# Peptides against a protein of PDB entry 5D63: the designs that were tried, part 125

Target 1, 292 residues: chain A of PDB entry 5D63
Amino acid sequence: SLRRGIYHIENAGVPSAIDLKDGSSSDGTPIVGWQFTPDTINWHQLWLAEPIPNVADTFTLCNLFSGTYMDLYNGSSEAGTAVNGWQGTAFTTNPHQLWTIKKSSDGTSYKIQNYGSKTFVDLVNGDSSDGAKIAGWTGTWDEGNPHQKWYFNRMSVSSAEAQAAIARNPHIHGTYRGYILDGEYLVLPNATFTQIWKDSGLPGSKWREQIYDCDDFAIAMKAAVGKWGADSWKANGFAIFCGVMLGVNKAGDAAHAYNFTLTKDHADIVFFEPQNGGYLNDIGYDSYMAFY

## One batch from the design tools (peptide; made by RFdiffusion4, then SolubleMPNN)

Design b2_p19_8_s1 (from b2_p19_8, 15 letters changed)
Fold by OpenDDE base, seed 4:
Structure b2_p19_8_s1 (fold): chain B 292 residues (1-292), chain A 19 residues (1-19)
Amino acid sequence: as target 1 above (292 residues)
Amino acid sequence: MEELRQAIARARAEYQALT
């Protein structure tokens, strides 16, 4: 089954993603096919899939940017019914906003069926153009029509997945204690992470003994990421991944505070030095504490 | 905070040495 998480949803037939037009929060905003850039944020094309308790394979899909939900207009079963953004809640009972998401017959892509109408999210005619119509359309689960098949590219990690990534890293001290602050984390591309760092003013910040040293830099970076998240996204129920670590060197005579994020494949962590904006696989310290 | 970090570092080093 599809896990709770943030997804970039891409058509199986053409390089088009499910896009909330202009990221607008207005009710009735069209959801359309749109081009995307791999390994970028794709702002209007991120969807939080929230599983409905006790309803198998059924989710709401919240647009991260707008905070609105994927909505089948009037819940109509007619082919060509518009799919729009609409206000809602994660655990709504409104069948217009409930989507059964299961693997297609190819075992890789998913189909997205409206819970009420039993029609499927369809990239009409497989049109790859920006602004192409996405609509509810008749179909079956076993049909091979690529217009109704979607890849769910996971853009987030659970706290458990983050914990596992940390646990695999060789630069963790035996006395390590981690503190998980949230349940689901959007993982940023390094370019975005770096841009947040730049915009924070940290590149121009002066290191000063104790008054503004490593811990201040590391905390400031986390605060900057937190603020960026709050300012950038209207959806709730997720955080932006940015960790803080305290580490000790091999000699045991020095400690450091630094940041870390996840690699693109979400399998590993990479250390980030907020004093210079560098990414390192080995920062020279073994972490004895982290919070993220 | 550096004093605390150093104290922790020393403690951790001692622990590591014993293991």
Scores: peptide ipSAE 0.028, ipTM 0.622, DockQ to the pose 0.136
Fold by OpenDDE base, seed 2:
Structure b2_p19_8_s1 (fold): chain B 292 residues (1-292), chain A 19 residues (1-19)
Amino acid sequence: as target 1 above (292 residues)
Amino acid sequence: MEELRQAIARARAEYQALT
C-alpha cells in the first residue's frame, strides 16, 4: 500500500508529471501534465498523500505549493471531467477529493481512482505537452493504458526512516541520542539545500569564539531551512529535513556542531558544514546528539 | 551546551585511555 508522504507523480507513458497550473490556490485551478527536471524541487508538482483512516488505499492529495487538494469536478463520472485544485482538508469526506490509489497490473505504477465516480486520473491522449489535460476517465484496474498509470516518486521520509538512516552511519558515537522533531520530512536536493545556505547569509558570517561559533552556524542553518519551508509551501503536516548534530572527535578532546541531510536515495545521511557549505561523508566527528 | 560538550569530550578521552 502507498505510504503517507510527499510524491512527485509521473506518467508511466510519457515524461510528464501531475502539475497544478501556476501553483494557484484558486478553486478550479486546472491540474495538467507538465514537464519536469529530475533531481529538482518541481514546485507545483509535489503532492502530499494523506491516508484516510479505515478506508483502504484511499487518500487525499494536497498540492504542497498551493495547499489545495486534487478534486474531480462535481464528482462526475463522465469521461473528460476536469481534475482541479480545490480547497479542502486532509481528512475530508467529500468524495470529489478522495482517491483510491493502488498498484496497476504492471506492479510498478499506480492508478488513481476517484472514490465516488470510480473513474481514473487520465493524461488525456497521453499528451506530453505542457498544459496537457488531466481528466477523470473510464477505466479498469487491470487494463494497461499508460494514460492512467502513474509512478509515485517518494520525495519525503518519515521520522522513522530518517532515524534508520542515521543508525546506519558509521560516524555515530556510542552515547548518541537523537531527538525527532517532526513526523514527515521533505528531502531537498543538495542544490536547493546549498541555495538556502547561500541565501541565509552564512557564507559571509565570521566565526567568533563562543559568540558565533560552530553551534551558531549549525542552528542558523536549521533556522534558515525552517523559514524557507514556511515561506515556500502552503501545505501543512510536513517539515523540511535539516538536522543538527553535536559530535566529538576521535581524540576525544574537541567537539563540533554541524548539519546533516539525507542522500538522494534516502538511505544514508551526508554531513553538511555550515561554515563553508561543504558536504562530507566524514566530517571528522562522531555524533553524540542530534535533533531534526 | 558547552558544559555538556566538554563533559562528552572528557568522557571520550577517558574511554580512549582505557581501551
Scores: peptide ipSAE 0.026, ipTM 0.607, DockQ to the pose 0.126; fails the geometry check
Fold by OpenDDE base, seed 3:
Structure b2_p19_8_s1 (fold): chain B 292 residues (1-292), chain A 19 residues (1-19)
Amino acid sequence: as target 1 above (292 residues)
Amino acid sequence: MEELRQAIARARAEYQALT
């Protein structure tokens, strides 16, 4: 079954993603097919899937950028019915905004069925052009039509997944204690993470003994990421991944504070030095404390 | 940073002793 999380949703037939046009929060904003750039944020193409309690395989889909929800216009079962962004809530009972999402017959892609109408989200005619119509369309779960098959690329991790990634890292001290601050985290591309670092002013900040040293840099980076998240996205119920670690060197005679994020595959962590913007697999310290 | 490390280590040791 599909896990709660943030997804980039790509058509199985053509290189097109489900896009909320212009990221607009206006009711009735078209959801369309649009090209995407791998390893980038794809701002208008991220969707938070929230599972509905006690309703099997059924979700709301909140656009991360606009904070609006995928909505089948008037809940109509007519083929060609528009799919739009519309105001809503994560646990709505409105069947226009409830989507049953299950594996397609190929076992890799998903189909997205409206709970009420039983029609499927369809990239009309498999059109790969920007702005191509996405609509509700008649179909069945077992059909092989790629117009109605979607890959759900997970762009976030749960706190448990983050915890597991940390636990696998060899640079964790035996006295390690981690503190989980949120439940779900959008994992940023390094380029975006670096840009936030640049915009924070940290590259121009001077290390000063005790008054502005390693812990200040690390906390400032986390604060910058938090602010960036709040300023960039209208959806709620997730955070932006940026950890703070305190570590001790192998000799046990020096400590350091630094940041960390997750690798692209979400399986491992990578250390980030906020004093110089470097990414490292080994920062020279073993973490005895983290919060993220 | 060293002072903080030592403080945390002490706190953890105390917690472990109580649990």
Scores: peptide ipSAE 0.028, ipTM 0.599, DockQ to the pose 0.126
Fold by OpenDDE base, seed 1:
Structure b2_p19_8_s1 (fold): chain B 292 residues (1-292), chain A 19 residues (1-19)
Amino acid sequence: as target 1 above (292 residues)
Amino acid sequence: MEELRQAIARARAEYQALT
């Protein structure tokens, strides 16, 4: 079954993703097919899937950018019914905004069925052009029609997954204590993470003994990421991944504060030095504390 | 930095206790 998380949703037949047009929060904003760039944010194309309690395989899909929800217009079962962004809530009872998401017959892609109408999210005619119509369309779960098959590329991690990634890292001290601040984290590409770092002013910040040293840099980076998240996205219920660590060196005579993020495959962490913007697999310290 | 100094001491003590 599909896990709660943030997904980039790509058509199985053509290189097109589910896109909220212009990222608009207006009710009735068209959801369309649009090209995407791999390993980038794809701003209008990220969707938070929130599972509905006690309703098997059923979710709301919140556009991360607009904070609006995928909505089948009037819940109509007619083929060609518009799929739009519309105001809503994560645990709505409105069947226009409830989507049953299950694996397709190919075992890799998913189909997205409206809970009420039982029609499927369809890239009409498999049109790969930007702005191509996405609509509710008749179908079945076992059909192989790629117009109704979608890859769900996970762009986030749960707190448990982050915890597991940390636990696998060889640079964790035996006394490590981790503090989880949120439940789900959007994992940024390094390029975006670096840009936030640049925009924060940290590259020009001067290290000063005690008054603005390693801990200040590390906390400032986390604060910058947090603010970037708040300013960039209208959806709630997730955070932007950026950790702070305290570590001790092998000799046990020096300590450091630094940041960390997750690798592209979300399986490991990579250390980030906020004093110089460097990414390192080994920062020279073993972490005894983290919060993220 | 001061807290880090103290943390080093704690970490070493705890590590020794765990090993």
Scores: peptide ipSAE 0.029, ipTM 0.625, DockQ to the pose 0.190

Design b2_p19_8_s2 (from b2_p19_8, 15 letters changed)
Fold by OpenDDE base, seed 2:
Structure b2_p19_8_s2 (fold): chain B 292 residues (1-292), chain A 19 residues (1-19)
Amino acid sequence: as target 1 above (292 residues)
Amino acid sequence: MEELRELFERARREYEALT
């Protein structure tokens, strides 16, 4: 079963992702195939999958950038029916915006079936060009047509997954207490995380005893990421991952405040020093508190 | 920063006593 989360959705046949054209919030904006760059944000190509309670394997798909939802035009079962962005809600009853998402016959890719029409999201003719039409098309769950098979690459973590990543890290103090602030987190590439750090002004900030020291740097970074999230995305129901930790050194005679994020595979955390922008597997402290 | 650690530990103990 597909988990709630943010996904980059890539065609199984060609290197094309499901893209909301120009990231527009206008009703009827075409959803199209578009090229993508691995390990980047791919702004118009992120989709929040929200599972519908009591309806097996069925989701709404909200474009992260526009805040609009994947919509089969008029819910038509005709092959070639346009798939567009359209205003909606996460738990809508509108079958035009309800999608049953299950594994294809190959066991790795997914098919996306409209709940009402029973047609499938199709990259028409497997066209790899930017702006290629995506439409509802007749099909079956067991058909091997790559035009209707999609890889769901998870770009977010749940709070539980983040908690698990922290728990297995060796640099956690025995007195550790973590506080979860949100339920789902978009995990940023380090390059984006660093850019937010640069734009925050922290690289030019002066360390001052007590009045602006390690905790101020760490909190300022957290605030900068929060603001970046609010300013960048129109969808709700998720946060941007950026943690704050307090740690103590092995000798027990020094403490430090710092940030952390998740590794690319989401399995581990990496520490971030907001005073110099460095990423470290070992920051020299064991965390006794975190919030994220 | 060391003061912050002490404050946190104290707050945690107080919270645990109340819950």
Scores: peptide ipSAE 0.022, ipTM 0.555, DockQ to the pose 0.119
Fold by OpenDDE base, seed 3:
Structure b2_p19_8_s2 (fold): chain B 292 residues (1-292), chain A 19 residues (1-19)
Amino acid sequence: as target 1 above (292 residues)
Amino acid sequence: MEELRELFERARREYEALT
């Protein structure tokens, strides 16, 4: 079954993603097919899938940017019915905004069925052009039509997955204690993470003994990421991944505070030095404490 | 090193007591 998380939803037939036009929060904003760039944020194309309790395989889909929800216009079962962004809530009972999402017949892609109408989200005619119509359309679960098959590229991790990634890392001290602050985290590309770092002013900040040293840099980076998240996205129920670690060197005679994020495949962590903006697989310290 | 760790541990204990 599909896990709660943030997804980039890509058509199985053509290189097109489900896009909320202009990221607008206005009711009735068209959801359309649009090109995307791998390993980038794709601002208007991220969707938080929230599972509905006690309703099997059924979700709301909240656009991360606008904070509005995928909505089948009037809940109509007519083929060609518009799919739009519309105001809503994560646990709504409005069948216009409830989507049953299950594996397609190919076992890798998903189909997205409206709970009420039983029609499927369809990239009309498989049109790969920007602005192509996405609509509700008649179909079946076992049909192989790529117009109605979607890859769900997961762009976030749960706190448990983050914890597991940390646990696999060899640079963790035996006395390590981790503290989880949120439940679901959008994982940023390094380019975006670096840009936040640049915009924070940290590149020009002066290291000063005790008054502004490693812990201040690390916490400032986390604060900058948090603020960036709040300022960038209207959806709730997730955080932006940026961890803080305290570590000790192998000799046990020096300590350091630093950041970390997740690798592209979400399987491992990579260390980030906020004093110089560097990414390292080995920062020279073993972490005895983290919060993220 | 010990100083930093102790500060964080203290803060952790205080937080746990409040939650």
Scores: peptide ipSAE 0.012, ipTM 0.544, DockQ to the pose 0.087; fails the geometry check
Fold by OpenDDE base, seed 5:
Structure b2_p19_8_s2 (fold): chain B 292 residues (1-292), chain A 19 residues (1-19)
Amino acid sequence: as target 1 above (292 residues)
Amino acid sequence: MEELRELFERARREYEALT
C-alpha cells in the first residue's frame, strides 16, 4: 500500500515525469509529461499523496508548488480526457480528484486509476517530449502497458522514519530525547540545503561568545529552511526537513549545537555544521536532544 | 546548553496543545 508522502512520479517506459505546467495554480492547468533532473527539486513535479480515510488505496494528489490537485476533467471515462490541476482539498469527496493507486503487474511500478471513471492516468503514446499529453485512458490493472505505469519515487519521510534514522546513528547519547514537530518532511538534496544556508547570510555571520554562538547558528539555519519552505510551496500538510541537535563530546567537557538532515536513501542522518556549511558523518558530539 | 533542553521541551508541549 502506498504511504502518505511526497512523490516524484516517473513514467515506467520513458524518462518523463508528471508535471504541472508552469506550476500554475489556475483551474484547468494542464498536467503534462516533462523531463527531469535526478537529485534536484524538480519544482513542478512533486505531488503530495494524501490517503482517503476508509477508502482503500485511494488518494488525492496535491501539487506541492501550486497547491492544486490532480483532476480528471468532468470525470469523463472517455479515452483522452484531460488531466489538469484544479483547486480542491486533501479529503475531498469529488471523484474527479480521487485516485486509486496500486502496484502494477510488474510489482515495482504503480497504476493511477480515477476513482469515478475507472480510467487510468496515461502518458499518451509514451511521448517523452516536454509537454506531452497526460490523459485518462481505458485500461486494466493487469495490463503491462508502460504508458500507464508509474514509478513513485518518495521524496519525503514520515516523522517515524526520521526517528528511526536517528535511532540507527552511532552518535546518539544514552540520554537522548527527540521532539517531533511535524508529520511529513520533504528531504532536500544537499545542494539545495547548502544554497539555503548560503542565502541565509550565515556564511558571513560572526561567531560571538554567548550572544551569537553555536545554538544561534543552528537555530538560524532551521529558521532559514522553514522560511524557504513557506516561500517556495503553496501546498500544506508537510514540512521541510532540517533538524537541530544538542550534543556533548566523549570527554563530557564540551557541548555543541548543530544541524542534521537525511541521507539520499533516507536511511541515515548526516550532520551539518552551520558555522562552516560542512557535512559530516561524525561531528565529534553525541546528541542528547533533537527537534525536527 | 542544558537550559535549551528545558526550553524546547516546554515549547513542544505548547505546540501540541495548539494543534
Scores: peptide ipSAE 0.019, ipTM 0.532, DockQ to the pose 0.066
Fold by OpenDDE base, seed 1:
Structure b2_p19_8_s2 (fold): chain B 292 residues (1-292), chain A 19 residues (1-19)
Amino acid sequence: as target 1 above (292 residues)
Amino acid sequence: MEELRELFERARREYEALT
């Protein structure tokens, strides 16, 4: 079954993603096919899938940027019915905004069925052009039509997944204590993470003994990421991943505060030095505390 | 950093006592 999380949803037939046009929060904003760039944010093309309790394989899909939800217009079962962004809530009972998402017959892609109408999200005619119509369309779960097949690329991690990634890292002290602050985290590309770092002013900040040293840099970075998240996205129910660690060196005579994020495959962590913007697999310290 | 570690440990203990 599909896990709760943030997804980039790509058509199985052509290089097109499900896009909320202009990222608009207006009711009735068209959802369309649009090109995307791998390993980038793709601002209008991220969707938070929230599973509905006690309804098998059924979700709401919230656009991260607009905070609105995927909505089948009037819940109509007619082929060609518009799929739009519309105001809603994560656990709505409105069948226009409830989507059953299960694996297609190929075992890798998913199909997205409206709970009420039983029609499927369809990239009309498999059109790869920007702005191509996405609509509800008749179909079946076992059909091989790529117009109705979608890859769900996970762009987030749960707190448990983050915890597991940390646990696999060799640079964790035996006294390590981790503190989880949120439940689901959007994982940023390093380029975006670095840009936030640059925009924070930290590159120009001066290290000063005690008054503004390693812990201040690390906390400032986390605060900057938090603010970036709040300023960038209208959806709720997720955070932006940026961890803070406290570590001790092998000799046990020095400590350091630093940041960390997740690797592209979400399987490991990478350390980030907020004093110079560097990414390291080994920062020279073993972490005895983290919060993220 | 050592002082910070002690602060966190103390806070953790206090939290555990409250829960």
Scores: peptide ipSAE 0.013, ipTM 0.536, DockQ to the pose 0.096

Design b2_p19_8_s3 (from b2_p19_8, 14 letters changed)
Fold by OpenDDE base, seed 2:
Structure b2_p19_8_s3 (fold): chain B 292 residues (1-292), chain A 19 residues (1-19)
Amino acid sequence: as target 1 above (292 residues)
Amino acid sequence: REALRAAIAAARAEYAALT
């Protein structure tokens, strides 16, 4: 079954993603096929999938940027019915905004079926051009038509998955205690993470004994990421991943405060030094406390 | 565990400026 999370949804046949046109929050904004750039923030192409309690394999899909929801126009079962962004709520009962998402016959891609109409989200004619129509279309779960098959590239991690990634890292002290602050985290590319760091003013900040030292740098970075998240996205129910750690060196005679994020595959953590913007697999400290 | 963590926190050394 599909997990709750933020997804980039890519067509199985052509290099096109499900895009909310211009990221507009207006009701009736077209959802279209659009090109994407791997390993970047595709701003209008991120969707929060929220599972509906007690309804098997059924979700709402909230556009991360606009805060609006994927909506089958009038819930019509006619082939070619528009799929648009529309105002809604995560746990709506409106069948126009309820989507059953299950594996296709190939076992890797998904099909997206409207709960009410039983039609499928279709990249019409497999058109790879920017702005290509996405519509509800007749189909079956076992058909091989790539126009109705979608890869769900997960762009977020749950708090449990983040915890597991930390637990796998060799630079964790035996006394480690982690504190989870949120439930689901968008994981940023390093380039975006670095840009937030640059924009925060930290590269020009002066280290000062006690009054502005390692913990102040680490907290300032986390605050900058939090503000960036709030200013960038209209959807709720997720955070931006940026951790703070306290660590002790191998000799046990020095301690440090620093940041960390997740690797591209979300399986491991990488350390970030907010005093110089460096990424390290080994920062020279073992963490005894983290919050994220 | 908590006692050790507290001791480490209390004895946290200044990290030299990375400039």
Scores: peptide ipSAE 0.022, ipTM 0.613, DockQ to the pose 0.103
Fold by OpenDDE base, seed 1:
Structure b2_p19_8_s3 (fold): chain B 292 residues (1-292), chain A 19 residues (1-19)
Amino acid sequence: as target 1 above (292 residues)
Amino acid sequence: REALRAAIAAARAEYAALT
């Protein structure tokens, strides 16, 4: 079954993603097919899937940028019914905004069925052009029509997945204690993470003994990422991944504070030095504490 | 702030020993 998380949703037939046009929060904003750039944020094309309790395989889909929800217009079962962004809530009972999401017959892609109408999210005619219509369309779970098949590329991790990634890292001290601050985390590409670092002013910040040293840099980076998240996205119920670690060197005579994020495959962590913007697999310290 | 971090590390070690 599909896990709660943030997804980039890509058509199985053509290189097109489900896009909320212009990222607009207005009710009735068209959801359309649009090109995307791999390994980038794709701002208008991220969707938070929230599972509905006690309703099997059924979710709301919140556009991360606009904070609005995928909505089948008037819940109509007519083929060609518009799919739009519309105001809503994560645990709504409105069947216009409830989507049953299960694996297609190919076992890799998913189909997205409206809970009420039983029609499927369809890239009309498999049109790969920007702004191509996405609509509710008649279909079945077992048919192989690529217009109604979607890959769900997971762009987030749960706190448990982050914890597991940390636990696999060899640079963790035997006394390690982690503190989880949120439940689901959008994982940023390094390029975006670096841009936030640059925009924070940290590259120009002066190291000063005790008054503005390693811990201040690390906390400032986390604060900058948090602020970036709040300013960039209108959806709630997730955070932006940016960890803080405290570590001790092998000799036990020096300590350091630094950041970390997740690798592209979400399986491992990579260390980030906020004093110089460097990414390292080994920062020279073993972590005894983290919060993220 | 190495002194503070050392204190935190020691506290974590003590906690781990008790659990």
Scores: peptide ipSAE 0.021, ipTM 0.589, DockQ to the pose 0.178
Fold by OpenDDE base, seed 4:
Structure b2_p19_8_s3 (fold): chain B 292 residues (1-292), chain A 19 residues (1-19)
Amino acid sequence: as target 1 above (292 residues)
Amino acid sequence: REALRAAIAAARAEYAALT
């Protein structure tokens, strides 16, 4: 079963992703096929899948950028019916915005079926061009048509997954206490994380004893990420991953405050030093406290 | 608490010296 989370949704046949055109929040904005760049944020191509309680394998799909939902126009079962962004809610009963998402016959890709019409999200003609039509189209769960098969690349982690990644790290103190602030986290590429750091002004900030030292840098970075999230995305129900840690050195005579994020595969954490923008596998401290 | 504060201060100072 597909987990709640943020996904980049890529066609199984051609290098095209499900894109909300121009990231517009206007009702009726076309959802189209568009090229993407791996390991980047792909702004208009991120979708929060929210599972519907008591309806098996059924979700709403909220565009992160626009805050609007994938919507089959008039819920029509006609082949070629437009799929658009439209205002909605995560737990709507509107069948135009309810999507049953299950594995295709190949066991790797998914098919996206409208709950009401029973038609499938289709990259029309498998067109790989930017702006290619995505529509509802007749299909079956078992057919191999790549126009209706989609890879769901997970771009987020649950709080439990983040907790597990932290727990696997060798630089955690025996007295560690973690505090989870949110339920689902968009994990940023390091390039984006670094850009937020640069834009925060921290690279030019002067270390000053007690008044602006390691904890101030670490908190400022988290605040910058939080603000970036709020300013960048209109969808709700997720956060941007950026942790703060307090750590003690092996000798027990020094402590430090720093940040951390997740690796690309979401399996591990990497430490981030907000005083210099460095990523480290070992920052020289064992964490006794974190919040994220 | 004071011991922890002292340790934090010391660590901060060490890092500052290295940067």
Scores: peptide ipSAE 0.024, ipTM 0.654, DockQ to the pose 0.061; fails the geometry check
Fold by OpenDDE base, seed 3:
Structure b2_p19_8_s3 (fold): chain B 292 residues (1-292), chain A 19 residues (1-19)
Amino acid sequence: as target 1 above (292 residues)
Amino acid sequence: REALRAAIAAARAEYAALT
């Protein structure tokens, strides 16, 4: 089954993603096919899938940027019915905004069926052009039409997945205690993480004994990421991944505070030094405490 | 010094739990 999370949703037939046009929060904003850039934040093309309790394989899809929800216009079962952004809530009972998402017959892609109409999200004619129509269309779960098949590229991790990534890292002290602050985390590309660091003013900050040292840099970076998240996205129910660690060196005679994020495949952590903006697989310390 | 840093982290975690 599809896990709760943030997804980039890509057509199985052509290099097109499900895009909320202009990221607009207006009711009735078209959802369209649009090109995307791999390994970047595709701002209008990220969707938070929230599973509906006690309804198998059924979700709402919230556009991360606009905070509006994927909506089948009037819940119509007619082929060609518009799919739009519309105001809603994560656990709505409105069948226009409820989507059953299950594996297609190929076992890799998903199909997205409207709960009420039983029609499927369709990239009309498989059109790869920017602004191509996405509509509700008749179909079945077992047919092979690529116009109705979608790859769900996971862009977030659960707190449990983050915890597992930390646990398998070799630079964790035996006395380690981790504190989880949120449930789901958008994982940023390093380029975006670095840009937030630059924009924070930390590159120009002066190290000063005790009054502005390693812990201040690390906390300032986390604060900058938190603010960036709040300022960038209208959806709720997720955080931006940025951890803080306290570590001790191998000799046990020095301590440091630093940041960390997840690798592209979400399987490992990478350390980030907020005093110089460097990414390291080994920062020279073993973590005895983290919060993220 | 480590105790002070831990206190900062604990305060932050407590705040997150309350919000």
Scores: peptide ipSAE 0.018, ipTM 0.588, DockQ to the pose 0.068

